# Ledger of designs, part 76: peptides against a protein of PDB entry 4N7V

Target 1, 222 residues: chain A of PDB entry 4N7V
Amino acid sequence: TLRSITSPLVAHRLKPIRQKTKKAVVSILDSEEVCVELVKEYASQEYVKEVLQISSDGNTITIYYPNGGRGFPLADRPPSPTDNISRYSFDNLPEKYWRKYQYASRFVQLVRSKSPKITYFTRYAKCILMENSPGADFEVWFYDGVKIHKTEDFIQVIEKTGKSYTLKSESEVNSLKEEIKMYMDHANEGHRICLALESIISEEERKTRSAPFFPIIIGRKP

## One batch from the design tools (peptide; made by RFdiffusion4, then SolubleMPNN)

Design b2_p17_3_s4 (from b2_p17_3, 7 letters changed)
Fold by OpenDDE base, seed 3:
Structure b2_p17_3_s4 (fold): chain B 222 residues (1-222), chain A 17 residues (1-17)
Amino acid sequence: as target 1 above (222 residues)
Amino acid sequence: MMEELVREALKNRGKVE
């Protein structure tokens, strides 16, 4: 099943973006829907031959072939759906479209990992919890130049000297210099606070049924 | 590379310096 290889993408709260490659254009729309346009070149002109339009929650996929499959000239936005539209749920998406869905999903997930959900200024650093899940990326930019980037898979450290390294195990974390451990301790505390705030704010958001509370900024740079 | 693509996309949008 598609679910065995990826989860439904989530584009909520993401700002519009459009990026072209040789074979495709991926977009997040103002509606927070995600579009994958498959591009072919003919007579020095680029045409959109196929479009996958994915709902913001990833659960509905609309597929259409512009101009009866002959293609529509590539523009600054996806072509509008016309006739011959197919609509699928995530769990009913034909296998032939799984790779394209996965491409969209990976793109969205990366955008989420670079999209601030909570920005928290401490006395020593700017902390940023990102939108991706599970295990949201967490970045700490210390005002003295040290940077720590936590992901689900690793911790990257950039020291004042510019020396950078990646930690992938607890043993490596434990072997850090004492001065670096102090930065790590602060980063971990900021991370804990951001996660706690995320939980509290999300609960209030659920109760009020209002517009999204995120992204938020807490505090200011000293 | 997908990472580079996303970085470029964000830069073009003015979110990455």
Scores: peptide ipSAE 0.419, ipTM 0.858, DockQ to the pose 0.030
Fold by OpenDDE base, seed 2:
Structure b2_p17_3_s4 (fold): chain B 222 residues (1-222), chain A 17 residues (1-17)
Amino acid sequence: as target 1 above (222 residues)
Amino acid sequence: MMEELVREALKNRGKVE
């Protein structure tokens, strides 16, 4: 099943973006829907032959073939749906479209990993919790030049000297120099606070049924 | 490759932060 390979993409709160490759254009629309346009070149002109339009929650996929499959000239936005429109749920998506869905999903996930959800200014650093899940990326930019980037898989450290290294295990973290441990401790505290605030704010957002509370900024740069 | 594309796309749109 598709679910065994990937989860439904989540494009909520993401700003519009459009990225072209040789074979496809992927877009996040103002509506927070995601479009994959499959591009073919003919006589030095690019045409959109197929479009997958995916809902912001990833659960609905609308597929259409512009101009009855003849294609529509590539423009700055996806072409309008034609008469032959197929609509699928995530769990009912035909296998022939899975690769294209996965492409969209990976793109969205990467955009999320670069999209601030919570920005928290401490006395010593700018901390940023990103939108990706599970295990959101967390970046700490110390005002003295040290940088720490935490992901689900690793921790990257950039020291004042410009020396950079990646930590992949707890043993490596424990083997850090004392001076670096101080930065790591601060980063971890900032991370804990951001996660706690995320939980509290998300619960309030659920209760109020109001406009999204995220992204948020807490504190000010000194 | 995908990561580079996303970085480029974000740069072209403007800084997110």
Scores: peptide ipSAE 0.415, ipTM 0.858, DockQ to the pose 0.043
Fold by OpenDDE base, seed 5:
Structure b2_p17_3_s4 (fold): chain B 222 residues (1-222), chain A 17 residues (1-17)
Amino acid sequence: as target 1 above (222 residues)
Amino acid sequence: MMEELVREALKNRGKVE
């Protein structure tokens, strides 16, 4: 099943973006829908032959073939759906489209990992919890030039000298220089606070059923 | 890679986080 290889993509709160490759263009729209345009070249002109339009929650996929399958000239945005539109649920998406969906999902997930959900300014750093899940990325930009980037898979450290390295195990973290451990401690505290705030805010969103509270900024740069 | 494509897309949008 598609679910066995990927989860439904989530594009909520993401800003519009568009990326072109030779064979495809992926976009996040103002509506927070995600479009994959399949591109073909004929006579030195690029045409969109197929479009997958995925809902913001990833559960609905609309597929259409512009201009009756003849293709529509590539533009700065996806062509509008007209005729011969197919609509699928995530669980009913034909296998022939799974690779394209997975491409969209990976793109969205990466965008999410670079999209601030909570920005928290401390006395020493700008802390950012990102939108991706599970295990959202967390970045700490210390005002003195040190940077810590935490992901579910690793921790990247950039020191004042510009020296950069990646930590992938607890033993490596424990082997850090004492001076770096101080930065890590601060980063971890900021991370804890952001996660706590995320939980509280999310619960209030659920109760109020209002517009999204995120992204949010806590504090100010000193 | 996808990572590079996303970075490029973010740059083109005018926002890199």
Scores: peptide ipSAE 0.408, ipTM 0.858, DockQ to the pose 0.030
Fold by OpenDDE base, seed 1:
Structure b2_p17_3_s4 (fold): chain B 222 residues (1-222), chain A 17 residues (1-17)
Amino acid sequence: as target 1 above (222 residues)
Amino acid sequence: MMEELVREALKNRGKVE
């Protein structure tokens, strides 16, 4: 099943973006929908032959073939659906479209990992919790130049000297120099606070049922 | 490759790399 390969993509709160490759264009629209356009070249002109339009919650996929499958000239945005439209739920998407969905999902997930959800200023650093899930990326920019980037898989450290290294296990973290451990401790504290605030704010957002609360900024640079 | 594509897209939009 598609679900065994990937989860429904989530594009909520993401800003519009468009990226072209040789054979496709992927977009996040201002509506927070995600589009994958299949591009073909004919007579030095690029045409969109197929479009997958995915809802912001990833659960609905609308597929259409512009101009009866003849294609529509590539523009700065996906062509509007007109006729010959198919609509699928995530769980009933035909297998022939899974690769394109997965491509869109990976793209969105990466954009999310670079999209601030919570920005938290401490006495020593600017902390940023990103939108991706599970295990959102967390970046800490210390005012003295040290940088720490935490992901689900690793921790990257950039020291004042510019020396950079990646830690992939707790053992490696425990073997850090004491000076670096101090930065790591602060980063971890900031991370904990951001996660706690995310939970609290999300709960209030759910109860209020209004406009999104995120992204949010807490504190200010000293 | 996907990482590079996203980075490029974000740069084009004027976002953090």
Scores: peptide ipSAE 0.412, ipTM 0.857, DockQ to the pose 0.029

Design b2_p17_4_s1 (from b2_p17_4, 11 letters changed)
Fold by OpenDDE base, seed 5:
Structure b2_p17_4_s1 (fold): chain B 222 residues (1-222), chain A 17 residues (1-17)
Amino acid sequence: as target 1 above (222 residues)
Amino acid sequence: EIRFVSPEEAEEIRKEK
């Protein structure tokens, strides 16, 4: 099943973006829907032959073939659906579209990893918790130039000198210079606070059923 | 059919600071 290889994508709170590759264009729309345009070149012109429009919650996929399947010239936005439209639920999506859905999902996840959910200013750094899940990316920009980027898979450190390295195990973290450990400690504290705030704010959102509270900024640069 | 976003293309996707 599709569910066995990916979860429904979540594009809520993401800003519009359009990314073109040779074979496809993926977009997040103002509506927070996600569109995958499959592009083919003919006579030095690019045409959109197929469009997957995915709802913001990832559960509904609308597929259409522009211009009766002949294709529509590639533009700055997806072509409007025509009469040849098929709509599927996530669990009923035909297998032939799974790869394209996965492409959209991975793109959305990437965008989410670069989309601030919580920005928290400390005395020493700007901390940012991103939108991706599980294990949201967390960045710490120290005012003195040090940067720490935490992901589910690794921790990247950029020192004042510009020297950068990646840590993938606790052993490597433990082998850090004492100076760097201080930065890591601060980063971890900021991370803890952001996660705590995320939990509290999310719970309040659930209770009030109001407009989204995120993204949120807490504090300011000293 | 479809390739995923390359590392180079990923650099074009950035958070708003």
Scores: peptide ipSAE 0.013, ipTM 0.447, DockQ to the pose 0.052; fails the geometry check
Fold by OpenDDE base, seed 4:
Structure b2_p17_4_s1 (fold): chain B 222 residues (1-222), chain A 17 residues (1-17)
Amino acid sequence: as target 1 above (222 residues)
Amino acid sequence: EIRFVSPEEAEEIRKEK
């Protein structure tokens, strides 16, 4: 099943973006819908041959073939749906579209990993918890130039000297220089706080149901 | 098939952040 490969994408709170690749254009629209335009070149002109329009919650996929399958010239936005539109639920999406959905999903996840959900200023750093889930990315930009980037899979450290390395295990973290451990400790504390605040704010958001509370900024740069 | 988002594309996304 598609669900065994990926979860429905979640594009809520993401800013609009349009990213062109060689064979496709992926967009997050103002509506927070996600569009994958499959592009084909013909006579030095690019045409959109197929569009997957995915709802913001990832559960509905609308597929259409612009201009009766002849293609529509690539523009600054996805072409409007024409006749013969197919709409699928996530669980009913034909397998032939799974790779394209996966592409959209991975793109959205990447965007989410770079979209601030909580920005927290500490005495020493700007901490940012991102929108991706599970295991949201967490970036710490120390005011002195040190950077720590935590993901679900690794921790990247950029030292003042520009020296960069990646840590993938607790053992590697434990082997850090004492000076770097201090930064890591601060990063971890900031991370803990952001996660705690995320939980609290999300709960209040659920209760009020008025408007999104995120993204949020906590504190200010000293 | 379409290729997934590249590191270069990721950098462009970062700029949009």
Scores: peptide ipSAE 0.013, ipTM 0.435, DockQ to the pose 0.042
Fold by OpenDDE base, seed 3:
Structure b2_p17_4_s1 (fold): chain B 222 residues (1-222), chain A 17 residues (1-17)
Amino acid sequence: as target 1 above (222 residues)
Amino acid sequence: EIRFVSPEEAEEIRKEK
């Protein structure tokens, strides 16, 4: 099943973006829907041959073929659906579209990993918890120039000298110089606080059922 | 302060398509 290889994408709270590649254009719309336009070149003109429009919660996929499958000239936005529209639920999406859905999902995850959910200023650093899940990216920009980037898979460190390295195991983290461990300790504390705040704010958001509380900024640079 | 995805990053994802 599709669910066995990916979960429904989540584009809530993401800002609109349009990214063109050689074979496709992927967009997050103002509606927070995600569109994948499959592009083909013919006679020095690019045409959109197929469009996957995915709901913001990833559960509904609308597929259409512009101009009866002949294609529509590539523009600055996806072509509007007209005829020959198919709508699928996530669990009923035909297998032939799974790779295209995965493409959209991976793009959304990438955008989410670069989209601040919580920005927290400490005495020493600007901490940013991103929107991706599970295991949201966490970046710490120390005011003295040190940077720590935590992901689910690794920790990247950029030292004051510009020296950069990636840590992929606990043993490597434990082998850090004492000075770097101090930065790591601060980063971990900021991370813990952001996660705690995320939980509290999310709960209040649920109770109020109002406009989204995120993204949020806590404090400011000293 | 959302950072835009670079064309290069988008292209890498395309290759996985």
Scores: peptide ipSAE 0.011, ipTM 0.452, DockQ to the pose 0.047
Fold by OpenDDE base, seed 2:
Structure b2_p17_4_s1 (fold): chain B 222 residues (1-222), chain A 17 residues (1-17)
Amino acid sequence: as target 1 above (222 residues)
Amino acid sequence: EIRFVSPEEAEEIRKEK
């Protein structure tokens, strides 16, 4: 099943973006829907031959072929769907579209990893918890130039000298120089606070059933 | 901030065409 290889994409709260590659264009629309346009070139003109339009919650996929499959000239936005539209739920999506959905999902996940959910200013750093899940990226930009980037898979450190390295285990973290451990301690504290606030704010958001509370900014740069 | 798909992700869609 598709669910066994990917989860429904989540594009809520993401800003619009359009990225073109040689053979495809992926977009997050103002509506927070995600579109994958499959592009072919003919006579030095690019045409959109197929469009996958995915709902913001990833659960509904609408597929259409512009101009009955002849294609529509590539423009600054996806072409409007015609009468020949197929609509699928996530769990009923034909296998032939799975790779395209996965592409959209990975793109959205990448965008989420670069989209602030919580920005928290401390005395020493700007901390940012991103939108991706599970294990959201967490970045700490110290005002003195040190940077720490935490992901689900690794911790990247950039020192004042510009020296950078990646840590992939607790043992490596424990082997850090004392001065770097101080930065790590601060980063970890900021991370804990952001996660705690995320939980609390999300619960309040659920209770109020109002407009999204995120993204949120806490504090200001000293 | 400008967001880009990774080369790996771009390659996946290119291979399918």
Scores: peptide ipSAE 0.022, ipTM 0.609, DockQ to the pose 0.032

Design b2_p17_4_s2 (from b2_p17_4, 7 letters changed)
Fold by OpenDDE base, seed 4:
Structure b2_p17_4_s2 (fold): chain B 222 residues (1-222), chain A 17 residues (1-17)
Amino acid sequence: as target 1 above (222 residues)
Amino acid sequence: MIKFVSPEEALKIYEEE
């Protein structure tokens, strides 16, 4: 099943973006929908031959073939849906479209991993909890130049000297120099606080059902 | 308005947020 490969993408709260590659253009629209445009080149002109338009919650996929399948010239936005469109739910998406959906999903996850959900200024650093899930990325930009980037898979450390390294296990983290450990401790504290705030704010957001509370900024740069 | 953005630029844009 598609679900065994990826979860429905979630594009809520993401800012519009349009990334072009050789074979495709992926966009997050103002509506927070995600579009994958499959591009073909003919006579030095790029045409959109197929479009997957995915709802912001990832559960609805609308597929259409611009200009009756002849293609529509690539523009600064996806072509409008044609009269002959197919609409699928996530669980009913034909397998032939799974790779394209997966591409969209991965792109959205990447964008989410770079999209601040909570920004928290501490005495020593700017901490940012990102939108991706599960295991949201967490970045700490210390004012003295040290940077720590935590992901679900690793922790990247950039020291004042510019020296960078990646930690992939607790053992490696425990083997850090004491001076670096201090930064890590601070990062972890900021991370804990952001996660706690996320939980509290999300719950209030659920209860209120008003405009999104996120992204949010806590504190200010000293 | 949505503009064409390279992968590198896309990352930069969101990192600057």
Scores: peptide ipSAE 0.020, ipTM 0.604, DockQ to the pose 0.091
Fold by OpenDDE base, seed 1:
Structure b2_p17_4_s2 (fold): chain B 222 residues (1-222), chain A 17 residues (1-17)
Amino acid sequence: as target 1 above (222 residues)
Amino acid sequence: MIKFVSPEEALKIYEEE
């Protein structure tokens, strides 16, 4: 099943973006829908032959073939759907489209990992919790130049000198210089606070059912 | 308007926030 390969993509709160490759263009629209345009070149002109339009929650996929399948010239946005469209739920998507959906999902996940959900200014650093899940990326930009990037898989450290290294185990973290451990401790505290705030804010957001509360900025840069 | 960007630019735009 498609679900065994990937979960439904989640594009909520993401800003519009458009990325072109040789064979496809992937976009996040103002509506927070995600479009995959399949591109073919003819006579030095690129044409969109197929479009997958995926809802912001990833559960609905609309597929259409521009200009009756003849293709529509590539533009700065996906071509509008025609009357000849197919609509599928995530679980009913034909296998022939799974790879294209997976591409869209990976793109969205990458964008989410770079999209601030909570920005928290401490006395020493700018902390940023990203939108990706599970295990959102967390970045700490210390005002003195040190940077720490935490992901589900690793921790990257950039020291004042510009020296950069990646930590993939607790043992490696424990072997850090004492001065770096201080930065790590602060980063971990900031991370804890951001996660706590995310939980509280998300709960209030659920109760009010209003416009999204995120992204949010807490504190000020000293 | 939707910005048309390269993969590198896409990442950069979102990181600038």
Scores: peptide ipSAE 0.019, ipTM 0.601, DockQ to the pose 0.092
Fold by OpenDDE base, seed 5:
Structure b2_p17_4_s2 (fold): chain B 222 residues (1-222), chain A 17 residues (1-17)
Amino acid sequence: as target 1 above (222 residues)
Amino acid sequence: MIKFVSPEEALKIYEEE
Protein backbone atom coordinates (compact mmCIF):
# COMPACT_ATOMS: atom_id res chain seq x y z
CA THR B 1 0.00 0.00 0.00
CA LEU B 2 0.98 3.62 -0.40
CA ARG B 3 0.75 4.01 3.36
CA SER B 4 3.53 1.48 3.76
CA ILE B 5 5.96 3.86 2.07
CA THR B 6 4.64 7.27 3.11
CA SER B 7 1.94 9.06 5.08
CA PRO B 8 -0.38 11.64 3.56
CA LEU B 9 1.54 14.87 3.18
CA VAL B 10 0.50 17.89 5.21
CA ALA B 11 1.10 21.28 3.66
CA HIS B 12 -1.01 23.42 5.98
CA ARG B 13 0.54 26.77 6.93
CA LEU B 14 3.39 26.38 4.46
CA LYS B 15 4.27 29.37 2.33
CA PRO B 16 4.30 29.07 -1.45
CA ILE B 17 7.47 27.74 -3.02
CA ARG B 18 8.49 26.41 -6.41
CA GLN B 19 11.54 24.22 -6.90
CA LYS B 20 12.67 23.04 -10.31
CA THR B 21 14.76 20.02 -11.16
CA LYS B 22 15.65 18.59 -14.54
CA LYS B 23 12.62 16.33 -14.77
CA ALA B 24 10.14 17.86 -12.39
CA VAL B 25 8.92 20.97 -10.67
CA VAL B 26 7.44 20.76 -7.22
CA SER B 27 5.34 23.59 -5.86
CA ILE B 28 3.46 24.52 -2.77
CA LEU B 29 0.68 26.82 -3.91
CA ASP B 30 -0.88 29.74 -2.10
CA SER B 31 -3.85 27.43 -1.59
CA GLU B 32 -1.44 25.13 0.28
CA GLU B 33 -1.96 22.45 -2.33
CA VAL B 34 1.11 20.67 -3.63
CA CYS B 35 1.82 20.21 -7.33
CA VAL B 36 4.30 17.92 -9.01
CA GLU B 37 4.85 18.83 -12.64
CA LEU B 38 6.60 16.26 -14.79
CA VAL B 39 8.74 18.01 -17.35
CA LYS B 40 9.90 16.87 -20.77
CA GLU B 41 12.19 18.72 -23.12
CA TYR B 42 11.48 19.02 -26.84
CA ALA B 43 13.28 21.29 -29.28
CA SER B 44 15.02 23.13 -26.45
CA GLN B 45 11.68 23.91 -24.79
CA GLU B 46 10.43 22.39 -21.56
CA TYR B 47 6.86 21.11 -21.42
CA VAL B 48 4.71 19.94 -18.56
CA LYS B 49 3.36 16.54 -19.55
CA GLU B 50 1.75 15.46 -16.32
CA VAL B 51 0.61 17.17 -13.14
CA LEU B 52 -0.18 15.70 -9.75
CA GLN B 53 -2.10 18.18 -7.65
CA ILE B 54 -2.32 17.07 -4.05
CA SER B 55 -4.64 18.60 -1.48
CA SER B 56 -3.20 20.36 1.55
CA ASP B 57 -4.07 17.39 3.75
CA GLY B 58 -2.60 14.94 1.26
CA ASN B 59 -5.79 12.90 0.97
CA THR B 60 -6.91 13.92 -2.51
CA ILE B 61 -4.80 13.64 -5.64
CA THR B 62 -5.89 15.22 -8.90
CA ILE B 63 -4.00 14.08 -11.96
CA TYR B 64 -4.20 15.71 -15.36
CA TYR B 65 -2.25 15.82 -18.58
CA PRO B 66 -2.01 19.36 -19.93
CA ASN B 67 -3.09 20.12 -23.48
CA GLY B 68 -4.59 16.71 -24.02
CA GLY B 69 -1.32 15.04 -23.19
CA ARG B 70 0.65 17.05 -25.72
CA GLY B 71 2.17 19.08 -22.93
CA PHE B 72 2.05 22.70 -21.93
CA PRO B 73 5.07 25.03 -21.95
CA LEU B 74 6.69 25.23 -18.55
CA ALA B 75 5.79 28.46 -16.80
CA ASP B 76 6.22 30.03 -13.39
CA ARG B 77 3.21 28.13 -12.06
CA PRO B 78 1.48 24.83 -12.79
CA PRO B 79 -0.95 24.80 -15.69
CA SER B 80 -4.56 24.86 -14.59
CA PRO B 81 -6.55 21.68 -14.94
CA THR B 82 -9.19 21.83 -17.64
CA ASP B 83 -10.87 18.61 -18.70
CA ASN B 84 -10.04 14.93 -18.61
CA ILE B 85 -8.78 14.90 -15.04
CA SER B 86 -8.61 11.98 -12.65
CA ARG B 87 -9.24 12.32 -8.95
CA TYR B 88 -8.10 9.78 -6.40
CA SER B 89 -8.09 9.38 -2.68
CA PHE B 90 -4.79 8.61 -1.01
CA ASP B 91 -5.71 4.97 -0.51
CA ASN B 92 -6.97 4.56 -4.07
CA LEU B 93 -4.03 6.17 -5.84
CA PRO B 94 -2.74 3.91 -8.61
CA GLU B 95 0.67 2.44 -7.89
CA LYS B 96 2.15 4.11 -10.97
CA TYR B 97 1.89 7.45 -9.16
CA TRP B 98 3.26 6.34 -5.77
CA ARG B 99 6.83 7.39 -6.43
CA LYS B 100 5.74 10.85 -7.49
CA TYR B 101 3.56 11.20 -4.43
CA GLN B 102 6.45 10.08 -2.26
CA TYR B 103 8.62 12.75 -3.83
CA ALA B 104 6.03 15.38 -3.04
CA SER B 105 5.73 14.10 0.50
CA ARG B 106 9.47 14.18 1.08
CA PHE B 107 9.69 17.68 -0.30
CA VAL B 108 6.88 18.90 1.91
CA GLN B 109 8.43 17.27 4.95
CA LEU B 110 11.74 18.95 4.17
CA VAL B 111 10.04 22.32 3.79
CA ARG B 112 8.20 21.74 7.05
CA SER B 113 11.51 21.08 8.79
CA LYS B 114 12.59 24.56 7.70
CA SER B 115 9.31 26.32 8.46
CA PRO B 116 8.97 27.97 11.87
CA LYS B 117 5.94 26.98 13.88
CA ILE B 118 6.95 28.58 17.16
CA THR B 119 9.66 31.19 17.57
CA TYR B 120 10.68 31.78 21.17
CA PHE B 121 13.18 34.43 22.20
CA THR B 122 15.05 33.86 25.42
CA ARG B 123 17.63 36.00 27.16
CA TYR B 124 20.38 34.13 25.34
CA ALA B 125 18.93 32.69 22.14
CA LYS B 126 16.34 32.58 19.42
CA CYS B 127 14.58 29.21 19.63
CA ILE B 128 12.57 27.84 16.73
CA LEU B 129 10.29 24.82 16.69
CA MET B 130 9.60 23.74 13.11
CA GLU B 131 6.47 22.38 11.43
CA ASN B 132 7.64 18.86 10.61
CA SER B 133 6.22 15.89 12.48
CA PRO B 134 6.66 13.67 14.30
CA GLY B 135 9.72 14.91 16.15
CA ALA B 136 9.81 18.47 14.84
CA ASP B 137 13.19 20.04 14.21
CA PHE B 138 14.29 22.50 16.85
CA GLU B 139 16.90 25.17 16.27
CA VAL B 140 18.59 27.43 18.78
CA TRP B 141 20.53 30.45 17.63
CA PHE B 142 22.46 31.86 20.54
CA TYR B 143 23.22 35.55 20.31
CA ASP B 144 26.91 34.88 20.90
CA GLY B 145 27.15 32.73 17.79
CA VAL B 146 26.61 29.21 19.11
CA LYS B 147 24.01 27.22 17.18
CA ILE B 148 22.23 23.99 18.05
CA HIS B 149 20.02 22.08 15.64
CA LYS B 150 18.01 19.18 17.03
CA THR B 151 16.28 16.65 14.80
CA GLU B 152 14.70 13.30 15.46
CA ASP B 153 17.93 11.67 14.32
CA PHE B 154 20.75 13.91 15.53
CA ILE B 155 21.93 17.07 17.21
CA GLN B 156 24.22 19.42 15.33
CA VAL B 157 26.37 21.87 17.26
CA ILE B 158 28.19 24.86 15.85
CA GLU B 159 30.57 26.42 18.36
CA LYS B 160 31.76 30.02 18.58
CA THR B 161 34.91 29.09 16.71
CA GLY B 162 32.84 27.79 13.83
CA LYS B 163 33.65 24.21 14.66
CA SER B 164 30.69 21.99 13.87
CA TYR B 165 29.90 18.42 14.81
CA THR B 166 26.95 16.03 14.95
CA LEU B 167 25.82 14.00 17.93
CA LYS B 168 23.81 10.82 17.36
CA SER B 169 23.70 9.23 20.79
CA GLU B 170 23.18 10.13 24.40
CA SER B 171 26.73 9.09 25.19
CA GLU B 172 28.07 11.62 22.74
CA VAL B 173 25.92 14.31 24.31
CA ASN B 174 27.21 13.37 27.74
CA SER B 175 30.80 13.63 26.53
CA LEU B 176 30.40 17.28 25.54
CA LYS B 177 32.55 19.96 27.09
CA GLU B 178 30.99 21.61 30.11
CA GLU B 179 30.68 24.89 28.29
CA ILE B 180 28.71 23.25 25.50
CA LYS B 181 26.55 21.40 27.99
CA MET B 182 25.36 24.73 29.29
CA TYR B 183 24.19 25.67 25.82
CA MET B 184 22.56 22.28 25.45
CA ASP B 185 20.74 22.69 28.75
CA HIS B 186 19.37 26.02 27.63
CA ALA B 187 18.38 24.56 24.27
CA ASN B 188 16.58 21.69 25.97
CA GLU B 189 14.68 24.06 28.21
CA GLY B 190 13.63 26.16 25.25
CA HIS B 191 12.58 23.00 23.46
CA ARG B 192 10.47 21.87 26.41
CA ILE B 193 8.73 25.23 26.57
CA CYS B 194 8.02 25.27 22.84
CA LEU B 195 6.55 21.77 22.96
CA ALA B 196 4.37 22.70 25.91
CA LEU B 197 3.14 25.82 24.17
CA GLU B 198 2.52 23.90 20.96
CA SER B 199 0.30 21.48 22.84
CA ILE B 200 -1.69 24.20 24.56
CA ILE B 201 -2.09 26.35 21.46
CA SER B 202 -3.02 23.38 19.29
CA GLU B 203 -5.73 22.36 21.72
CA GLU B 204 -7.19 25.84 21.75
CA GLU B 205 -6.98 25.96 17.98
CA ARG B 206 -8.93 22.71 17.78
CA LYS B 207 -11.63 24.04 20.09
CA THR B 208 -11.95 27.39 18.35
CA ARG B 209 -11.97 26.00 14.79
CA SER B 210 -10.91 29.38 13.45
CA ALA B 211 -7.97 30.66 11.44
CA PRO B 212 -4.64 29.03 12.20
CA PHE B 213 -2.90 30.23 15.33
CA PHE B 214 0.52 29.25 14.01
CA PRO B 215 3.10 30.43 13.27
CA ILE B 216 3.56 32.28 16.53
CA ILE B 217 6.36 34.39 17.96
CA ILE B 218 6.90 34.59 21.70
CA GLY B 219 8.99 37.43 23.07
CA ARG B 220 11.61 39.38 21.19
CA LYS B 221 15.35 39.62 20.93
CA PRO B 222 16.77 41.50 23.94
CA MET A 1 2.48 34.34 -8.48
CA ILE A 2 4.85 31.49 -7.71
CA LYS A 3 8.43 31.99 -8.83
CA PHE A 4 11.08 29.46 -9.63
CA VAL A 5 13.63 29.02 -6.90
CA SER A 6 16.81 27.03 -6.76
CA PRO A 7 17.28 24.50 -3.99
CA GLU A 8 19.58 26.96 -2.28
CA GLU A 9 17.08 29.78 -2.61
CA ALA A 10 14.26 27.53 -1.47
CA LEU A 11 16.08 26.79 1.75
CA LYS A 12 16.96 30.43 2.19
CA ILE A 13 13.37 31.56 1.85
CA TYR A 14 12.21 29.37 4.69
CA GLU A 15 15.29 29.66 6.88
CA GLU A 16 15.14 33.45 6.89
CA GLU A 17 11.68 33.47 8.38
Scores: peptide ipSAE 0.020, ipTM 0.595, DockQ to the pose 0.090
Fold by OpenDDE base, seed 2:
Structure b2_p17_4_s2 (fold): chain B 222 residues (1-222), chain A 17 residues (1-17)
Amino acid sequence: as target 1 above (222 residues)
Amino acid sequence: MIKFVSPEEALKIYEEE
């Protein structure tokens, strides 16, 4: 099943963007829907042959073939759907479209990993919890130049000297120099606080059913 | 208005926020 290889993409709170490659264009629209356009070149002109329009919650996929399958000239936005459109739920999406959905999902996930959800300023650093999930990226930019980037898979450290290294296990973290451990401790505290606030704010957001509370900024740079 | 951007440029836009 598609669910066994990916989860429904989530494009909520993401700003519009349009990424073009040789074979496809992926867009996040103002509506927070995601579109994948299959592009083919003919006679020095690029045409959109197929469009997957995915809802912001990733659960509904609308597929259409512009201009009766002949293609529509590539423009600054996806072509509007016409006749012969197909609508699928995530769990009912035909396998032939799974790769394209995955492409959209990976793009959205990448964007989410670079989209601030919570920005928290401490005395020593700017901490940023990103939108991606599970295991949101967490970045700490210390004002003295040290940077720590935490992901689900690793921790990257950039020291004042510019030296960079990646930690992939707790044992490696524990073997850090005491000076670096101080930065790590601060980063971890900031991370804990951001996660706690995310939970509390998300719950309140759910209760109020109002406009989204995120992204938020806590504190200011000293 | 949605503009065409490279992957690198796309990420930069979000990183600056």
Scores: peptide ipSAE 0.019, ipTM 0.601, DockQ to the pose 0.091

